# Designs tried in a protein design run: peptides against a protein of PDB entry 5Z08. Part 293

Target 1, 168 residues: chain A of PDB entry 5Z08
Amino acid sequence: RQKDEWAKKTSSLMKQLDWFIGEHLGAMLAAEELGGPVVGELMEIDPDDLSAGFNAHGKLKKATSQPDLDRRQRRIDDIWGPQDEQGQAHKRKRGADEALAASAEMRDLIEQLMNKLVEAGGDNSATYVEIPRESAAARFLVRSKVAMFHPNDARRLRLVDFGRDLDD
Target 2, 222 residues: chain B of PDB entry 5Z08
Amino acid sequence: GLPRLIDAIEEASKIPAKRRQTPIKPTIEKLTTHLYTHGASPDSLLRLADLLTLRNHLDQASLAAITRNLYPSSTVSDEVVLRFIGALGHGQLKPTLALQALFLRWLVMVYHLLENPGVLGQVYGVLFDLLDTAAIRPQLCHLLALVTRRKHVRPFRIQAILTLSRQTGGDPNLTGLLRVFKNYYPEIIVGDATKGRASAFKHPDPQWRQHLDEIQQRRSEA

## One batch from the design tools (peptide; made by RFdiffusion4, then SolubleMPNN)

Design b2_p27_2_s1 (from b2_p27_2, 15 letters changed)
Fold by OpenDDE base, seed 3:
Structure b2_p27_2_s1 (fold): chain B 168 residues (1-168), chain C 222 residues (1-222), chain A 27 residues (1-27)
Amino acid sequence: as target 1 above (168 residues)
Amino acid sequence: as target 2 above (222 residues)
Amino acid sequence: EEKQREEERKKRIEELQKRQKEILAQK
């Protein structure tokens, strides 16, 4: 009975998290990956803002400050082409694609982290997921105190086991 | 004048709020009004630094109000700076972390008025070792960004920032500080830890700056 | 003297910002 209720609650929370990732978090993570604000500093990022790009200070690019763009922003601008109507549509599409990619990365990372936690059976050494890079998704989970890096290996990430801290 | 107001507050600070014969709030309001209008002399700054940094019976709202109006009319002495630095960190005798953050913010805003900016460089290690304290980290990184010189950028500190940046999920203030370090040593491999946004360390309060400039200008005319 | 200190602070901040910009441009 309690196990079934826990499973149902976990499933419900996962659905809510999946929704939140898709509707809100993906765009924010995409903004961070593009050199924008860190998640928690800006609560609302429109995909259109992603298409405008961010300056070296993580602020939305103003039209007049083109010379101040970092190399990454220039590369993004070069890929997105001129701000014609087609270019705007391509920019919007690309912003949406980046948000979708960020959402997928976050979902996959959470799934891997949860799977490893379940498989480890209480062995903390077995709970680490190997990450190919420090992504916005990984950083978000660490900032949220949901995940932690291995002390000696920044390529290894695990979920924080809150259950242990509550029973002590 | 300001000295008499400080005298009254110093005496009141020795007495618990419930045992005071007179409410302190009107005196604090007079003090903050005076500070806003005229600023604080070096001598007054030292006395106010003691009131702010030493344990007393003043309430946190009063201490914060004084700190927010702590306009120097002149320079800021090394002694005043060291009082504020000595008040940082954890401990029962230390001010609250919220108040410490205000002190660090104040030091950032008055940095150009320090009699000897080098004093902060001498206590660089003390400041740097507090970076793990999340509540003061934003202002601390900003201050360190101003204070940092080539001599302070050491391998162990680079590694400490990198480690703390990973542990904090890329705190923008740490990334900003690491960029300052990289200004002295371009070869610093910032790795993936600095792919995130860095703080620009902008002036914390432009209005406060403008008002400070007005107070400082009046002194130059006198 | 104070104008010089403010100018020095401003210059220092500008130098830091410029160097930050240069570092960001080199990445």
Scores: peptide ipSAE 0.020, ipTM 0.595, DockQ to the pose 0.021
Fold by OpenDDE base, seed 4:
Structure b2_p27_2_s1 (fold): chain B 168 residues (1-168), chain C 222 residues (1-222), chain A 27 residues (1-27)
Amino acid sequence: as target 1 above (168 residues)
Amino acid sequence: as target 2 above (222 residues)
Amino acid sequence: EEKQREEERKKRIEELQKRQKEILAQK
C-alpha cells in the first residue's frame, strides 16, 4: 500500500518533473545557476534559515557556497535586475537561452541518473553519477527526493531507487 | 456624448501639444466628468484603452486623469484588458511606468467586471515576468493575487517570488503573493517570507469602488 | 494580523466572484 502510493507519487513526480523541466524547471534552474535561490530549499526553508535574512544582493545569508551565490545573483539580476529597453529584450532572450541551457542540463542529468540506475542492475554502488558541481539541478533532484548524494561524496548523485524500497 | 469627446481627443492626440489649435485640457475635463458621471461603455473603453496605451501626443496628466476616471458602465472586454496588458513593461512605445501602475490598479478595481477573467490567467506569465519592475510591483502583485489559480502556482514561480522577495528585502506585496500561492499549495514553505509583513491587497480606492458600484447599479436598473 | 489579511483577501475574492456571477446573470 505505501509502496503503491510512493510509486504513484514518484510517477506523478516524474511526469511533473518532465513537464516541469520543459516548461518551468529550465527557467528555475537557469535562475539558480545564474543567481536564483534553490526551489526545494525555499520550499523547505526553515523559518530560522529565512530569519538569517538576505544579503544586499538578495542572497540568503546562510547559503553555503559563495561562488554559486555570485553566479546565482547574476541570474537573478539578469531575470530581475533593472530592465532597460534593450536590456530587457536581451535579458529576456538571455533568460530564455539560460532557461533552455538549464533545461538541457537537467534533462542530461536525469538521463545520466536513469541510465546509471538501469546499468547498475540493482547495485546501488554503481548507480552514482559523478557530477562536476553541485548544480541547481542536482540540488533540486535531491530536495525533491528524486536523487540522493553519496553519503561521503557530494559529487556523486544517484536516483532514489524506488524499486528497492518496494522489495523490502 | 462620450463618443464625440473621444473623437476630439483622438484627433488631438495625433498632434503635438504645441501645434494644437485649441487646448485639449477642457476636452479632457469634459471627458473625465462624463466618465465620472456615466462611466464608459465597452466600445468607449476600447477607444480609451487605445488612447491610454498607444503612443500619442497626450500629456501624462491627461492620461492619468482619464485612467482615474475610467469607470466601466458595463463589462470590460478581453480586448480592453489585453490593451492594458500589452502596454506593460519597458519600451519606447510603452506608457510610462507610472501610467502602467495606474492601469494595473484599474484592472484590480474592475476585475469583477471582466467579461472573461480567464484572459488574465492566459497572460499570467506576462504579468508574472514583470514582478521585477519595482514601479508596478505593488499593483501587479495585487492583480496576480486576484488572478492566481492552482495552475499558475508552479515551482518556478514560487522560486522566482522567493528570489525577488529576497532581493527586495521582503517586499510586502511579494509576501502577499506568496501567501496566495500557499493557499493553493499549503506545503509551500516560505518561512520568513511569509512571516514578514504581507500586503493585504486591500481595495486601492474605496471611494472609487463605491462610485463604480453606483454607476453599475444605474445600468442594472435601466 | 496575517489571518485577518488572508480573510480580507478571501472575502474580497468572494465578493468579486459574487459580483461577477451577478453581472453574468444579468446578461
Scores: peptide ipSAE 0.025, ipTM 0.292, DockQ to the pose 0.017
Fold by OpenDDE base, seed 5:
Structure b2_p27_2_s1 (fold): chain B 168 residues (1-168), chain C 222 residues (1-222), chain A 27 residues (1-27)
Amino acid sequence: as target 1 above (168 residues)
Amino acid sequence: as target 2 above (222 residues)
Amino acid sequence: EEKQREEERKKRIEELQKRQKEILAQK
């Protein structure tokens, strides 16, 4: 029973994550790889958003998740905004292809990180995934405090084990 | 005039909002309107810096509104600068990190009006040691980008930025600051962690700049 | 004199920004 509930919750979470990667995050990561805005950064601190304050982790207290998504989506749309009709279709297609590639890279990286965490059986030294490059995906996971680089090797990335910090 | 408005706000700042006989908001609005129209003299700037940086009973919205309208009509003294620098960091007596970010933004926007820009170079270490504070890092990196000189670019600071850049997943503000360092020492290897986008440190508010220039122009005609 | 210093400071800031922009454009 508990294992089945955990499996269902995990499956639901993975579906939501997959959706989020495909619909939103992939395009933002692709924009970052192309020299666009960095995902998760407070871009322009709207003076009005300053009223919400920052938490100790540097996040705005008001989860303006929707307005930030809309602002980021508009900026993506502005970056990818069509100039000429034929150039528009090619830019949109290229942008879609780059977003798909970024989505695939993020999915693969998350899968590898999760698999290594499970395989390590509690050995933190065995939880590292070797990354071929510091991708926008890898940087995003670090900025999100979901992953950490090895202190001495920037090619090694691991998930932050939140479960251990609860037992200490 | 502006001094009388500051007097009223200083007195009100000593009293908790629930115990005030009169609402302070109308006085704050008069102050901000005056500041927007005329700017603040050096003496008024010092008094306002104390109101903004010292612990008092003013609400955060009022403090932010004053800071957003803190146009110098003349120069900015070292004393005013040091009040704002002294207000940075963590502590119960310090302003909120959101307000500190506004102070740093303000210092960036008024940097050209400092009586002695060297004062920021003297407190460079204090500013640099706050780079780990994520909430103020964007504005802090921008200010440091303006202030940095060859004497500030030291091996330990280069290493500190590289380490922090890796830990933050390549914060573009840190990458931007490291590029400023590289202007003084081209041999600085920007590792893979810094291959990300660098901040260009553009002016934070072009409209604010234009309005400041209008206020400063009136001084030159008087 | 003060105006000249302010203009020189503005020029220095603009030069720093221009140099930053040039360095950003070369990458």
Scores: peptide ipSAE 0.023, ipTM 0.576, DockQ to the pose 0.019; fails the geometry check
Fold by OpenDDE base, seed 2:
Structure b2_p27_2_s1 (fold): chain B 168 residues (1-168), chain C 222 residues (1-222), chain A 27 residues (1-27)
Amino acid sequence: as target 1 above (168 residues)
Amino acid sequence: as target 2 above (222 residues)
Amino acid sequence: EEKQREEERKKRIEELQKRQKEILAQK
């Protein structure tokens, strides 16, 4: 019963994550790869945003104003949004292609990380995925505290196993 | 005048908000209006630094409003700087990390008005050791980028930035600081973990800068 | 004046770059 509920919750979370990657995160990661704003970081801490305060993890407290996601989306829309008419269609297409590529890279990386975690059977040393490059996707997972690099090898990335702390 | 407003706020800061006879907000508004119009003298800056950095009963919004309007009319003394530096980090007696970030931003914006910029170089280690604090890291890296000299660029600090950059997934502020270090030691290998975007450490608030310049110009004419 | 501060900041960056070149030339 508990395993089935966990499996259902995990499946639901993965669907939500996949949606979020496709609809929002891919474009943000593409912007980061192209030298745009860093995903998950407050690039410009407005004094008004600072007034909302930071939590113990350095995240903005929920200000009553529009979620930081919407501000990030606006910045992405400002970076990738409609410039003047004729150059817009090609830039939009290129931006869409880069966002799709970034989404695919993130999905693939998450899949590899999850597969290695399952295959390792509890051996933390076997949970590392070799990454060909430090992508925006990899950096995002590390910033989000979802993944961590090997202490001695920045080419090796693993998921943070939160589940071990629940079974102890 | 400004001293009387500070006196009133100092007295109010000793008393919990629920026990105050008068609302403090109108006095804070008068203070911030005065600061915006005239700036703060060195003496007023010291008093305001104590109000901002010492634990008192002022609300965070009031402290933030004062900090956002903390225009020096003259120079910034070492004593004022040290109050703000002493307020950084973790602890029950320290200001909130949000307010600390505002202080660091302020120090960046007034860096050119410091009586002795070398004072920040003397406390470089204190600043550097706070880089792990994510909430203040952007402004801290910017300040360190201004303060860093060759004497501060040590092998252990290079390694510390590289390690922290990897742990943070290539924070662009750390990458920016490492680029500043590389200006003193070009042989610093920015490893793959730092190939990401670097912060340019642009002025945090151009409008604030312009207004500061207007206040500073009035001093040169007096 | 803003141009002058941006120029001073630019000059400080250029001085840092010049010192970087001098340090590279001394090795």
Scores: peptide ipSAE 0.015, ipTM 0.581, DockQ to the pose 0.019

Design b2_p27_2_s2 (from b2_p27_2, 16 letters changed)
Fold by OpenDDE base, seed 1:
Structure b2_p27_2_s2 (fold): chain B 168 residues (1-168), chain C 222 residues (1-222), chain A 27 residues (1-27)
Amino acid sequence: as target 1 above (168 residues)
Amino acid sequence: as target 2 above (222 residues)
Amino acid sequence: REKKKKEEREKLIEELRKRQEEILAQK
């Protein structure tokens, strides 16, 4: 009974996490990778907003470019701004594709981190996942204090052992 | 040879200074003299990187002396680089910020000897997120100036530098880094808060560079 | 051992969820 309740609870939590990654976090991570705000500064990014691009401040471009923006700021806005109408459809598709890619990267990273934690059997040295790059996903987990880098190897990421911090 | 000196220091590093049977200082002096004369092989560099970055019982003066004499005789591996990068930031297990600044300075001075300069680009965000740490910022900005490519120049990072520049009263190193960003995106407005002297990111130690070149030349003749 | 691993995994998922809720509450 207790094992089955635990398994059901874990399954439910994993489904909720997967939903959150797909519906919200993926777009936010994609925005960070595209040069938008860091996750936590902008809480909701629509995939369509990813296509609109970000200003020099990492803020969503409002369609109304205020006319008083210095010509140089307009140029930054032109670089990161919506391209012409044909470019907008391609940008929207690209924004959606980037959100899906970020979601997949986050899911895979969490899965690897969780698998290593389970495999390590309490050996902290065996809990590290090798990351190919410092992704928005990896940075998010570190900022969230859910993961940490190896003290001597920035390519190695592990989950924070929330179980041990209670016993010390 | 160098491996035996490293062995002795590794063993001594496990023991508190008060419990050592022999003073470590003479062995550190022999090590630093050897490093100055011959440099460190890739294998020796890795072992020394572990001694410098892992928490041990070596004193800060000894660690700083080793770092100041850490001449590569060959290339610098990704593994060695990652040891030093992993040692950066705040935490009880991290080296002192003063030692971290020396590591960053070292990475700047040996950047041309990296087996894969791209490794620093892969951990660019880790480095960038440490810019708020004033004690390491000068060397960190210099390293980032070398590492920065177009792919790293993103709106959120531009904004982060601008914000931090305002908060720091226009740190010349941040202004210097923003100038590097502007090379990739000329449209970057260096606002009034960044109006100031930019760091030129000159080589930190010309004498160290010359001595490194002499050590490297001996390898090409062998 | 397997029970402890399961408990650690559950704690992690709960912490991840808590962080998600904190992120969502800042909206």
Scores: peptide ipSAE 0.029, ipTM 0.256, DockQ to the pose 0.022; fails the geometry check
Fold by OpenDDE base, seed 3:
Structure b2_p27_2_s2 (fold): chain B 168 residues (1-168), chain C 222 residues (1-222), chain A 27 residues (1-27)
Amino acid sequence: as target 1 above (168 residues)
Amino acid sequence: as target 2 above (222 residues)
Amino acid sequence: REKKKKEEREKLIEELRKRQEEILAQK
C-alpha cells in the first residue's frame, strides 16, 4: 500500500515535472543558452553572448568541433539570421529545436542526478554526476538550490540533500 | 582595395598631422565606407587593431570612426582580441578611455565571431581588475557577463564586486555582473546597497548587429 | 512576466524537492 502510494506520487510528480520541462522550462533554458534572460532572474543577458557554452574548466569550449560549430552557427543564425519570413520560419523552427534540445538535456540531467542519488545509498561522495558542460540546465539547478557542484570540480554536479541544512 | 587603404593610413599614422602633405580624412572616409560595405578580413582586422591600439599620430575621431565600422567579414582571431585587451587600462602609451570603451563594446558585439572565446576567459583577471575604472565599467561588465564561467567566480572576486558595488552606490552594471555570479553561486547575498535595477546587458547597437549579420551572410554565399 | 517566471521557478523547485523527498523515502 505505502509503496504503491509512493509509486503513484512519484509517477505523478515525474509527469508534472516532465510537463513543466516540455511546456515551459525548455524554451526558457533554450533562450538562456541562446543568451536570453536567465531563468528566474531579471537579467536579460543578450542571447548572442552566452552561446559559446561553458566547459568545466570555465574555458569556453572552442566551438572547433564541427557539431559545436554548427550549433554555434545555428545559434548565431537563430539570433541574427535573415528576418525575412523564411528566415523567421527557420528561426522559429530552430528555436523549437533548441527548446526540445534544452528540454531533453534537462530531463537527462535530472534523471542522472536522481539515479546517482538512489545508487549512492546515502554516500554523498557517490552522488555526483559528471557533466560535459555548464549548460543552462545545470546552471538553473544550481541557481535554484536544487543541485550543487563539487567544491573542487565544476564537472561534477549532485542534488542538494534537502534533509541536510543548506549551510553545509 | 582595403589593404591599400590600410597601407596609406599606416604611413600617414607615422607622421604628425601638421606635417602631412595630404589630408588623411578622405582616406579614413574611404576606409570606413569600405569596412561598412564589405567588412574586414582577419588579416585586415589585425592591421586595423594595431592602428587602433598602438600609439600613432591618428586623431581620436578617425580612430573612433574606424572602430565604429570595424565589421568582421569572417572570424576574429585570438591575436586581434589580445591587441584590444592589451590596450585596456591606464597608461601614457594606451588609447584613451573613451576609445577603450569602444573596443570593449566592439568585443561584446563580435563575441560570437571569436575563433576562440576562451581567450577572454584566460585574461579574465586582467579584465576584472579594471572594474574600478568608471569610464569603461559599463562595457567591461557586459563583456565579463559573457565571459564569466564558474572557475572565474571566486570568493575574492565576489567580495571585490560587492565592495565596489557599495562604493559606487550600486552601479547597475556591477549588480548585473553579480547576478551572473549568482547563477554559479546562488548563496551570494546581494546586500541592501546592491538593491537596484541590474543592467540587462542588451546588445549595445541593434543596427550595428543587423549590419554585421548582412556582412556575415555575404560570406556564407561566397 | 517576471512574476510568472518566478512562480514557474518556484513550482519547479517544489516539484524537484518533492521528487527528491520521495526518492529518499524509498530508501
Scores: peptide ipSAE 0.027, ipTM 0.265, DockQ to the pose 0.045; fails the geometry check
Fold by OpenDDE base, seed 2:
Structure b2_p27_2_s2 (fold): chain B 168 residues (1-168), chain C 222 residues (1-222), chain A 27 residues (1-27)
Amino acid sequence: as target 1 above (168 residues)
Amino acid sequence: as target 2 above (222 residues)
Amino acid sequence: REKKKKEEREKLIEELRKRQEEILAQK
């Protein structure tokens, strides 16, 4: 009974997660990949201030009028700006395609991370997934405290073992 | 039972050690043994939090022994958390910095049992402003690493950690906290001051965790 | 081993759920 109840609870939570990825998270991750707001950032930080980055002193670099920063903001404006109906349709389609791609990437990454955790048999060194890039999906999992990068290799990601990482 | 042991200690805590008719040590040992075996209910946790955080006549060794055996049998309420947070910092009425470090360590070890983990996010500023206190910094950085969300990662706090890291010669706990901040803002240039080894914020006590898990499992079977 | 893996998976899902709630509460 308790095992079945746990299995039902886990299945329900996985369905809720899958729904959330498809309906909300994929679009937000796609926006992040395109240079939009980072997922969970309703920060009153001006996007321009974030794009400028922080110097070695933790001060915002003044957005020097580097034409390339204007290009990212233009790309955001080119994604969200009022374009002609045909341009809007193409942008909406592209945005939908990027959201679907981000959703698929997140699902695949979660699956790989869970599979590696199962396969490792309790060897934490074997729980790492090789990631092709530092995606918005990977960053989101790390920000959410559910995953961590390998200390020496940012291409290796694993789930936080809430039961074991506490022992090592 | 546990309530009667707490009653006896509460009464003894009102009286200076030299004026007590009976030694309190045997009662403290019974309490710590009971806590180790059964854990503390939410009500008992609140009473024990008051004994640990409020100024009384209990000795530091007894307070430390209670804290080291403070296993929750269930969840940890916001009220209990806020008692420990309110006890942090400098002041004549506050617990010693050694006890404050134990309280922070305890909060790290029971973080997954908090009824509302968001309560720590609400007091984030209070915790962050204590980073200059060297005696509690290791445990404080670990707690902040768990609590930190994007809303907390502000330019002034990044600068404050970088400045403090330079002043401390690159404290690995501060470097670890900066790494957590960088997860929210990859653009954070962790300058030369952070070339040091970052703390991994490992669990402070694996044996304590295992024993906590055993106590928590008994509740799920009842 | 299976129980531990189950607990880890449940904790992961719960943490993701909490993050979802935080994101949704900001909208």
Scores: peptide ipSAE 0.026, ipTM 0.271, DockQ to the pose 0.029
Fold by OpenDDE base, seed 4:
Structure b2_p27_2_s2 (fold): chain B 168 residues (1-168), chain C 222 residues (1-222), chain A 27 residues (1-27)
Amino acid sequence: as target 1 above (168 residues)
Amino acid sequence: as target 2 above (222 residues)
Amino acid sequence: REKKKKEEREKLIEELRKRQEEILAQK
């Protein structure tokens, strides 16, 4: 009974997390990878900073000069202007594909992190996942204080053990 | 139990305050105490949503007190959500804008408990078209920030929010919503129209959140 | 031990969700 209730609750939470990743986080992570805003870092972005846009690392660009505003406006016009239905469909598809890819990366990373936590049996040294790159997904988990990098190796990521912080 | 309290309030809601044989305040206090302690089941939540959203003879203070204590003990159904959404906007049969703001705040605070969060996405247009209503705009922008997906970010809505931002002198909540739009389309120019700090859409009530979590945890242990 | 690991996983998922909601709310 309790095991089944727990399994149902865990399944429900996983579904909610999966939904969140697919519906929200994937697009935001994809935007970060495309040089959009960093998820969770700039919680209070000044509109001027937002207008400046972000570099490829999610850092605020310098305030766009008037010429850069014109280039962005042109890009908006190129995105939202009367493009052939095919061009808009391709761009929408590409953006959806990028969000799906980011969602998949986040899901996979969370799964790996959770699996390592289970496998380690309480050995914190064994809970690290090797990450091939510092992805937006990895950075997000660290910024959200859900994961931490190894102190000496930024290629190693582990979940924060939330169970210990309540017993200590 | 909660159903009997709701029954008593439903009956009282049909009668003008001046014609009630008994004061409803003690019953409202019992209801709000029960809701605070145990939350509302899905069935009770629907009945309470009807009491809150349908025109009746309940006073605004009672309606606000119920709304502030409307802790779901479980999930929030699409039907409950749609009652609150249907109650939004202007009209003689609609709740006051102050109460509508409380409903939107409630939807923000219980968003994670929705059985189908997609229901809000289906009514996205209805929500978005209410952005001109200043009294509900803060909570509405917060809810839209949670609900917005790429499919909702359309050129006409970008233009609408930019126009409204200019008209409002750069309402921080509109700027916050534009930031959400920009996550899907980084090329959106948040021009001079968005003078001022974007709203961070912080949780409206951390204590309410904590208490909700406690109610939800008790259900998982039962 | 398995129950504790399960509870930790739930707490983690819940904390992830909560933080995600906070991040969404902060946007």
Scores: peptide ipSAE 0.027, ipTM 0.293, DockQ to the pose 0.044; fails the geometry check

